# Peptides against a protein of PDB entry 5Z08, part 226

Target 1, 168 residues: chain A of PDB entry 5Z08
Amino acid sequence: RQKDEWAKKTSSLMKQLDWFIGEHLGAMLAAEELGGPVVGELMEIDPDDLSAGFNAHGKLKKATSQPDLDRRQRRIDDIWGPQDEQGQAHKRKRGADEALAASAEMRDLIEQLMNKLVEAGGDNSATYVEIPRESAAARFLVRSKVAMFHPNDARRLRLVDFGRDLDD
Target 2, 222 residues: chain B of PDB entry 5Z08
Amino acid sequence: GLPRLIDAIEEASKIPAKRRQTPIKPTIEKLTTHLYTHGASPDSLLRLADLLTLRNHLDQASLAAITRNLYPSSTVSDEVVLRFIGALGHGQLKPTLALQALFLRWLVMVYHLLENPGVLGQVYGVLFDLLDTAAIRPQLCHLLALVTRRKHVRPFRIQAILTLSRQTGGDPNLTGLLRVFKNYYPEIIVGDATKGRASAFKHPDPQWRQHLDEIQQRRSEA

## One batch from the design tools (peptide; made by RFdiffusion4, then SolubleMPNN)

Design b2_p22_7_s3 (from b2_p22_7, 10 letters changed)
Fold by OpenDDE base, seed 5:
Structure b2_p22_7_s3 (fold): chain B 168 residues (1-168), chain C 222 residues (1-222), chain A 22 residues (1-22)
Amino acid sequence: as target 1 above (168 residues)
Amino acid sequence: as target 2 above (222 residues)
Amino acid sequence: SPLSFRELLEEISRNRRKLAEL
């Protein structure tokens, strides 16, 4: 019974995470990979602030209304898009595809990190995931203080063990 | 004027070379001559950045010629910078690595004319992640040397440079970038991998600089 | 927020560990 409750709770939280990655984070990571601003470099930027985008001066625009993914894509497309309607459609599709790819990369990376942490059974040396490249996803996790690079190997990333702070 | 030349090239860029009724080379030569003589306004720079960075039917020699003559007559906007940054990396829709190297070189040479130099700091991670691409590494390291601030010097980036330096046998450009990092964190042990000669990141083209200064001076007198 | 994201991941990670220990 208790295990089932924990499983249900974990599943619910995972759905929320997947939603956040898919609806918000993926587009931001894709924008970073496309030469947009670094997500979370401004540690105090709320996802809502990130959704507002950046002005031509690199200043965060205040998010006035709900981040319409379409508006964000339009801004990226306005910055990067050919002015013709066909070019805009192709750019919108490309941007969507890149956001999906970034979302998938982030989700996979998080899953690997979480699984390694569980499998390690408290051995910190066994918690590292090898990453093929420093991705926007990896950088975001580090900036968010959720993950850490190995001190001697930037290709090795681990999830921060949040459980240790409870037993101390 | 320059806008009409750009219009003609934009239209020609939509058509494969074999299907063009008129050769584009004479128009490219007129464009490059105009750019050399007068430079490009911010609006013209944006249009030219699109021509250079977006996939079109222009030949590589023409794109390179435009890039080599891309003198700003005034400032360089964030939008123009971001067009060039977005063109970096691997991908079927990206410009050639040779052209990307020219873009990075251009950004180095016009860095002092950026309306907001901070824009490059915002995309620092994107630039840094491309250091493994050997073809653009020299110019990329030079640009990063200009852009790097204390906030960018993180332990993971220090380690990434050290690792890449070992893998490349001590690339002088990476050693040069690591020296820039050391200015912010003196405790960085530039290990045995840095026994090599560091790049001094000198201006890539003094003649181009001088000509740019002449174009910029004419603006200040107007 | 990045903070909310961190908190969410922290909670998920803790819960997964607890589930593995049961």
Scores: peptide ipSAE 0.319, ipTM 0.368, DockQ to the pose 0.251
Fold by OpenDDE base, seed 2:
Structure b2_p22_7_s3 (fold): chain B 168 residues (1-168), chain C 222 residues (1-222), chain A 22 residues (1-22)
Amino acid sequence: as target 1 above (168 residues)
Amino acid sequence: as target 2 above (222 residues)
Amino acid sequence: SPLSFRELLEEISRNRRKLAEL
């Protein structure tokens, strides 16, 4: 009974995580990969506000209710892309594809990090995931204090063990 | 006068130090004294820029002494600026990185005297691509902080400076330059790893500035 | 928020560990 309850709760939380990655984080990570703004803890800006995009003056545009990843990426591309009209349609499609790719990369990375932490059985040396590149996803996890790089190898990333009291 | 001193140094620069009939040091001292007292005209600046940037037989101490006393008496032409920019980077024919840092420092200190500040904006890419060169990065970031306009703040450059900032452990000069970028794009978030103290890009030499102002004032009174 | 994201990941990670221990 308890195991089933924990499994259901974990599944529900994973669905929420997948939703957050797909609806909010993927577009922001794609923007960072394209040389856009870096998403970090210092963002006083609600992810919903980020999703609304910024105007040319840096003001938040009204959050359009439709969380369409394509529409969000389109705004990022409109802000950061070359102004030429023909480039906009190709940019929109590319932006959507990049947001999906970024979402998939983040989800895969999180899954690997969580699996390695469980598999390590308390051995900190076995908790590291090898990453092919320092992606926006990896950087976001580090900035969010969810993951950390190996001190001597920036290609090795591990999930922070939240079961240990963060020594302040 | 200054032209005759430059002539003598130009001729001496063609000859290895061991083969010179007369020591060049007294002539360099006369030149630097003249520059300190009167500054350099645009024509003299161009000739001195060639002496400083082109490969010759002048010693590094002499080149540094000339650069430290390179007070413009009037304006700085695009041609002079381009000589110094062309001398930047790696290569056997390029000046030493130490001398390049002095050139960048000089450009910062005389920026307000440029005939066309836009010339630096035209070579912005060349300057920006040198940010990975640690020896010149402090002065380069300061110069870029002065030169940067909205048209230069492109996504690829934002990403490049963020990447380089991470690789350098948050160099304060890069953080300072990124703050300049943020003035044009407030949505650029400098992550906590870059919470390092940004350089304020203060004037490199207040005494040099004061002396330059005195030289420039004498011109306005003449 | 990024904070909510961190909290969510922390909770998921803790729950997965507990599930593995069961």
Scores: peptide ipSAE 0.309, ipTM 0.356, DockQ to the pose 0.209
Fold by OpenDDE base, seed 3:
Structure b2_p22_7_s3 (fold): chain B 168 residues (1-168), chain C 222 residues (1-222), chain A 22 residues (1-22)
Amino acid sequence: as target 1 above (168 residues)
Amino acid sequence: as target 2 above (222 residues)
Amino acid sequence: SPLSFRELLEEISRNRRKLAEL
């Protein structure tokens, strides 16, 4: 009985996690992978904002020089051609595919991390998952303080053991 | 001259490699040879920064080769610096993290040639927020070590780097940066996790430095 | 929010550990 209740609760929480990953996080991770803002960080300073510089207080100056972004954008447009409606549709489709891929990657990574933590039985050395690349998913987990990289190997990621009191 | 080589590469960069009528490699080799021998003028440097930072059809090996030979013959403008800084981070429109690491390494190596070193101080927050990216962290910490002033060492950044240091198990580069912070705030406890060997932030490439000095010396004699 | 996400993962992780111990 108690096991069934825990299983149901865990399943419900997992569904909530899957929903959050699929509906929100996947798109944000895909956006990050596509050059969008980093999830949970302040908006990436627009290249315009970079060109405008920062005031003495570290606030972005309003970009007075509109011309440099226009030049850079024109150059991008010149290199990649006008995104025809088909190009926008392909970009949207690619974005959707990337969001799905990012969601799947995050879900898989979380599952691996959770499984390794359970399997390790308290051996911290056995809790590491080998990651093929530093993905937006991996970075997000680290930023969220849910995961940690191995001190000597950035290809190894572990779940933070929340069962240990944070007070030490 | 260098401008004509850049023109040819700019035009080639618009065309996918498979659709080019002529191989670009010989032109890249001519460019890199010219850069190695004479360096890049400020104008050429800006054009090359655009080629390196904007998405185009140039292959990664060519981009890396240009970056490795990107010797300034004069000063480095704020505009050039900002092009490289704007290329940092994650995104499909941004260069690969490997190339970004080369850009950061380049900025470290040419830091003394910046027209306005303060420009990096203005974008300090942008650089600092990228410290979580492991692939660029070594060069980023080195650059931040050069750029950091008292005004940048704020409580929230101290806490952020301490937290990140713990999360990375005491990355030597973060420990090195914390030591720089400690110069401004001696009360910073570089905890036991940071007892690790701090990076000394030595010059990344002594041979590159020597060759840069030779190119810069020729300018002073002209 | 990232905080809610963290809390959710913490709870799931704790629950999975408890389930494995049962």
Scores: peptide ipSAE 0.312, ipTM 0.368, DockQ to the pose 0.234
Fold by OpenDDE base, seed 1:
Structure b2_p22_7_s3 (fold): chain B 168 residues (1-168), chain C 222 residues (1-222), chain A 22 residues (1-22)
Amino acid sequence: as target 1 above (168 residues)
Amino acid sequence: as target 2 above (222 residues)
Amino acid sequence: SPLSFRELLEEISRNRRKLAEL
């Protein structure tokens, strides 16, 4: 009975995580990989807030009128050159594909990190996952204080053991 | 005059210190005194840049003394700038990292006298790729802070600085450079690394600045 | 939010550990 309740609860939480990664985080990570803004600890940035942009002081611009969207789009267009309509559609598709790829990478990385933490049985040395590259996903987890790199090897990432922080 | 002093030092630089018939130190002192009093013309600056950047038999103390007194009496040409930039990095033929740090400091202090400040923007990548070199990083970040324009603030460079900042435990100079980047792209979330002290990139030597201004003023009156 | 993300991961991680201990 208790195991089933815990399993159901865990499954529900995993669905929420998957939703968050797929709907919000993947696009942001893809933007970072493509050379967009780096997402910091202040993910108080609603995807809508990311779309609204930040003022010179790093404060969220109020969802002001059409001109700021045009200015951002113009900045994107200035960065990417004159995009024909076909070029915009291809970029949107590429962006969507990159967001899906980033979501999948993040999900897989989280799963590996969580599994290693459980398998290690309290041995911190066994909790490290080998990562092929320092991805936006890996960096995000570290910035979020959810994961840590090995001090001597940036190819090794571990999940922070949150259970120990409660006992200390 | 200054050209004759440079001639003597150039000739001495070809000979190992142990084989010199005359000590070079008195000539270096005359040179540095002249530079302090009058500054260096564009032609003299180029010759001195070659002496400072090319491998020769001058001792490090002499090279440092010349660099510390390298006051331009006029403008600084692109050629002079490129000599100093070419001397940066690792290699047996390159100046010591300590001397490279002095060159970068000098470029910061004379930035406003460059004939074409855009020349540094053209070599931005070369400068940026040296950020991992701890010995020159403070001055390099300061120079990059002056040189950085919107076109240089690329995602891969933002990422590179963030990665390096993590690896260095949040070097204040890197945080300072990220703040400069943020001026162009406010959406750059400089994470908790920004809670660290950022370098304000203050002028490295106010006394040197004042003396440079005095030398430059004399030129405008002539 | 990153905080909510962190909290969510913390809770999932704790729950998975508890499930492994059962």
Scores: peptide ipSAE 0.321, ipTM 0.364, DockQ to the pose 0.210

Design b2_p22_7_s4 (from b2_p22_7, 8 letters changed)
Fold by OpenDDE base, seed 5:
Structure b2_p22_7_s4 (fold): chain B 168 residues (1-168), chain C 222 residues (1-222), chain A 22 residues (1-22)
Amino acid sequence: as target 1 above (168 residues)
Amino acid sequence: as target 2 above (222 residues)
Amino acid sequence: SPLSFRQLIEEISRNRRRLAKL
């Protein structure tokens, strides 16, 4: 009974998280990856401001092996490109696709961080997730005080252990 | 073709305007038209970077016009990037600060086309030390916002931005850069002077971006 | 808000740990 209640509660909270990521955070992260504003505590990025920036050709070229930095500026250009009507539609589509990609990246990163924290069984060294890049998602988690980088390795990210204060 | 236009401009750049047999403006217009239509190859970009960054007899309007039309048709090499970075700062042999601001703006707009974006991270200190130069600060902060990684966020640089922010009365670009630093170190207290509007570092020229995308798309179809 | 986001992550993380111990 208690397990089922906790499972249901966790599922409900995950749905709320997924909603927040999809509806609000994904677009902002995409904007940041695209060289838009850094998501601050006070910057409600009006979704309408995001729509204005995107380029005409809307196709997310599949991420071939090009380094993470090329993606970031392509993303900037994708969010902030010129506003012709056809261009705007393609830009909006590309922005939507980048927002979806950012949402998926954030969701996956959170899932990995949570899983590693559970698997580590209290071993702090085992709680680190290797991240392929210093993404907007990773930076947001750190800025939000949800995650921390390894002191010596920015490719290693861990979830903040919120539970340690309860067992002491 | 573009190489021949560059050849003509290179030769003209060696000669003072008053001693040129032919006006350079028509050749500059042909060059800028070609760049607008087709972009520049990596080899052409390097040659143009030398024309833009090395002291020569070209007028500022021509240099600015070339820079504004400097669309890469493909990637941007480390060598091209380093030419522009080497042209930054104060000195009699360096380009004007107005032209340097255009170079920084260009680097921001083509950052996604860099063959090795890590090259800018390697010269991070050079870029950071120029933040006191007000004329280039807006574009410099934008470029640094793109380039900054955890390894660059050091206590001395945090303090340098905070000090410069106070001295400038809270320049929005410095506040924007400090927000980027705060992504790596949330404990950075953005003091009262930084409660002001931070720059969002939006793309400097949406029309330029679209046109770049059109040029880049033609390359992918070829 | 970022605060609500943090609280949400915290609560989910705690619940997942509790579920793993059961």
Scores: peptide ipSAE 0.420, ipTM 0.704, DockQ to the pose 0.251
Fold by OpenDDE base, seed 1:
Structure b2_p22_7_s4 (fold): chain B 168 residues (1-168), chain C 222 residues (1-222), chain A 22 residues (1-22)
Amino acid sequence: as target 1 above (168 residues)
Amino acid sequence: as target 2 above (222 residues)
Amino acid sequence: SPLSFRQLIEEISRNRRRLAKL
């Protein structure tokens, strides 16, 4: 009974998290990955102002398989590229694809961080997730004080242990 | 072709403008037209980087025109990057600060084409130490915003930026860089003097970007 | 808000840890 209630509550909270990531955070993380403004302190920027910045017209041509870093700067280029109508549609699509990718990366990273914290059983050394890159998602989690980098290795990220109070 | 144009400019660069038998301007115009149409190969980029960064007898307008049309047709090598980084700072043998600002702007605009973006991280200290140079600070902060990783966000650099921000009355580019630092250290207090609008580090030239993308696409179709 | 996001992550993490102990 209690387990089922906790499972339902956890599922409900996870749905709320997924909604927040998908509807709000993904676009902001995508913008940051694309060399846009860092969305930390910019919570005072009306989401509408961020959306208004995306209305500039640039032509997105087809995604050839260039490396992820090339994709980021190309993505900056695509977000801020020139105004033709076909370019706008491609830009919107790519922006949407990037927001989806950023949302997926954030979801996966949070899931890994939470799983590692559970698996570690209180061993702080075992709580670290290896991250392939310093993503906007990873940086956001650190800014929000949800995660911490390893002091000596920026490729290792851990969730802040909010549960130390549960062993009492 | 482009190599022959570079040859002609290299030879002309050895001779003072007043002693040249032929005006260089028509050759520069042919070069910039070619660069605009086709871009520069890695080999041509290296040769052009030498022309732009080494002391020679080319005029500032010609150097600026070449830099503004320096579209890579492919990737940008570490060697090319290091030539531009080596040209930064004060000194009689260095390019003008105006030209250095154009180089930094170029590096920002081609950052995604670097063969190894990590090369800029290796020279992070050299770039960071130039932040006091007001003439290049806007472009330098933008480049640093792209390059900065946790390993670069050291306490002494945080303090240096905070100090310089106070001294400059809250330069928006420094405030923008501090926001990047806050990604790694949320506890960084961007004091009241930095309550100004931080630079968003927007792309410096959307038209240049579009044209670069067109040149890069032609290579992928060939 | 980032605060609400943090609280949400905190609560989910606590609940997952509780579920793992059960």
Scores: peptide ipSAE 0.425, ipTM 0.623, DockQ to the pose 0.235
Fold by OpenDDE base, seed 2:
Structure b2_p22_7_s4 (fold): chain B 168 residues (1-168), chain C 222 residues (1-222), chain A 22 residues (1-22)
Amino acid sequence: as target 1 above (168 residues)
Amino acid sequence: as target 2 above (222 residues)
Amino acid sequence: SPLSFRQLIEEISRNRRRLAKL
């Protein structure tokens, strides 16, 4: 009974996480990978506020109800894109593809980090995931205090063990 | 005069120190004294730039002494600038990184005397790609801070600075350069990892500046 | 929010560890 409740709760939370990554985080990570703004200062911002983006003065735009990936991409395109309509369309498509790629990378990285933490059975040395590059996803997890780099190897990332604070 | 001193040093630079008939040090001292007193003309600057940037038999102390006294009496040509830029980076034929740092410092200090400041903008990519070279990074960031225009602030360069800033633990010079980028694109958010103290890019040598101004004033009165 | 994101990751991670111990 308790196992089933925890499994259902975990599944529900994973769906919420996947939604947040896909709808809010992926486009921001893609923007960072493309040399856009870094989300690190926005840790206190609501997902809806993050979806709204920022004006040229760094102020939050009012969240419009649809966190349209296209709207975020349009902003990136407006900032960095060629002014030509064809250039904007190609850039919109590229930005959507980059947002999907960033979402997939973040989801995969989180899954690996969670799995390694479970597999390690309390061995901190076994909790590290090897990352091929310092991605926007990896950096976001570190800035969010969700993950930590190995002190001597920036290619090794681990999930913060949140359970230690409960047993002490 | 200065041309004759340069001639003597050019000839001496072709010969290993152990095979020189006369010590070069007294001639270098005469040159540096002349440069300190009168500065260097554009033609003399070009010849001195070649002596400083091309592989020869001059010792590092002599090259550094010439560079520290390289006061332009007039303007600095594109050709002189390009000699110093071409001397940057890694390679057996390149000057030492210590000497390259002095060249970059010199370019910062004479930036207002460039005949065409745009020449540095044309080689912006070459300069930017050297940011990973720690030994020259402080002076390089300062020069880039002067040279950067909106056309240079590109997504890939923003990301490159952010990446390098993280890798360096938030080098104040990189943070300073990123603040210059923010002047063109205020929407560049620098994460907490870069909340470090930014370099203010102050003039590297106020005494050198004052002496340069005195040399430049004498020319305007002549 | 990133705080909500952190809380979400924390809760999922805790639940996965609990499930693995059962």
Scores: peptide ipSAE 0.389, ipTM 0.380, DockQ to the pose 0.220
Fold by OpenDDE base, seed 3:
Structure b2_p22_7_s4 (fold): chain B 168 residues (1-168), chain C 222 residues (1-222), chain A 22 residues (1-22)
Amino acid sequence: as target 1 above (168 residues)
Amino acid sequence: as target 2 above (222 residues)
Amino acid sequence: SPLSFRQLIEEISRNRRRLAKL
């Protein structure tokens, strides 16, 4: 009974995490990888706002008035000519594909980090995941104080053990 | 004026070179001459940044010529900076690495004219992650040397540069960047593998600097 | 919020550890 309730709760929380990654975080991470600002606060970045770019303060430029998005889109449309429905579809598709790729990378990284923490059985040395690159995903986890880099190895990332801070 | 030249180039950029009714080279030459003489306003810089960073039908020589003459007459907005940063890295829709190196060089040369130099600090991670790209590394290290603050000097980044320095046989630009880091953390051992002369990150083009200063002075007198 | 994200990860991680011990 209790195991089933915990399993259901964990599943529900994972669905919430997956939703958050897919709907909000993926687009933000994609924006960061594309040279957008480092997301300090979880700005609700509408995927449509990724097209608006980021201001000096790392805030999404509010979709400037319909005219400026229209001006950039018009400029893009102007630069590419009549992008057949396929070409605008390709850019939106690319932004969407980048957001999807970033979401998948974040999800996979979180899963690896959580699994390593469980498998380590309290051995901190065994909690590290090897990362192929410093990604926006990895940086976000560190900024969020969810993960930590190994002090001597930038390719090693671990989940913060939130359970130890309660017993001290 | 400059806006009309940009309009003509924007229109020509939509059309493959083989299908253009008129050669674009004379218009590019007029643009570059105008930029050399008067510089670009913030509005013109944004338009030119879009032409340089967005995929279009302009040839690489024309894009390079515009970039080499991209003198700001005033300040450089965050939006312009972010256009160039967004154009960095690998990808089919990104500019060539050669053009990206020119963009990074340009950012170095106009760093003192940024409306908000802090914008580069906000994208520090993005820039840092590109250090493995050999074609842009010299200019990237120079830009990072200007941008780096204590908050950016993290243990993981120190280790990443040390590792990359070993892998590259002690790239002088990486050694130069490590020296910048060492200013914030003196305990950083720039190991024996960095026996190479660290880059001093000298100004990439003194003549370009002088000409920029002349353009900027005309604005202060007006 | 980043705080909510951290709390979510923390709770999931704790629950996974509890489930692994059962």
Scores: peptide ipSAE 0.414, ipTM 0.418, DockQ to the pose 0.266

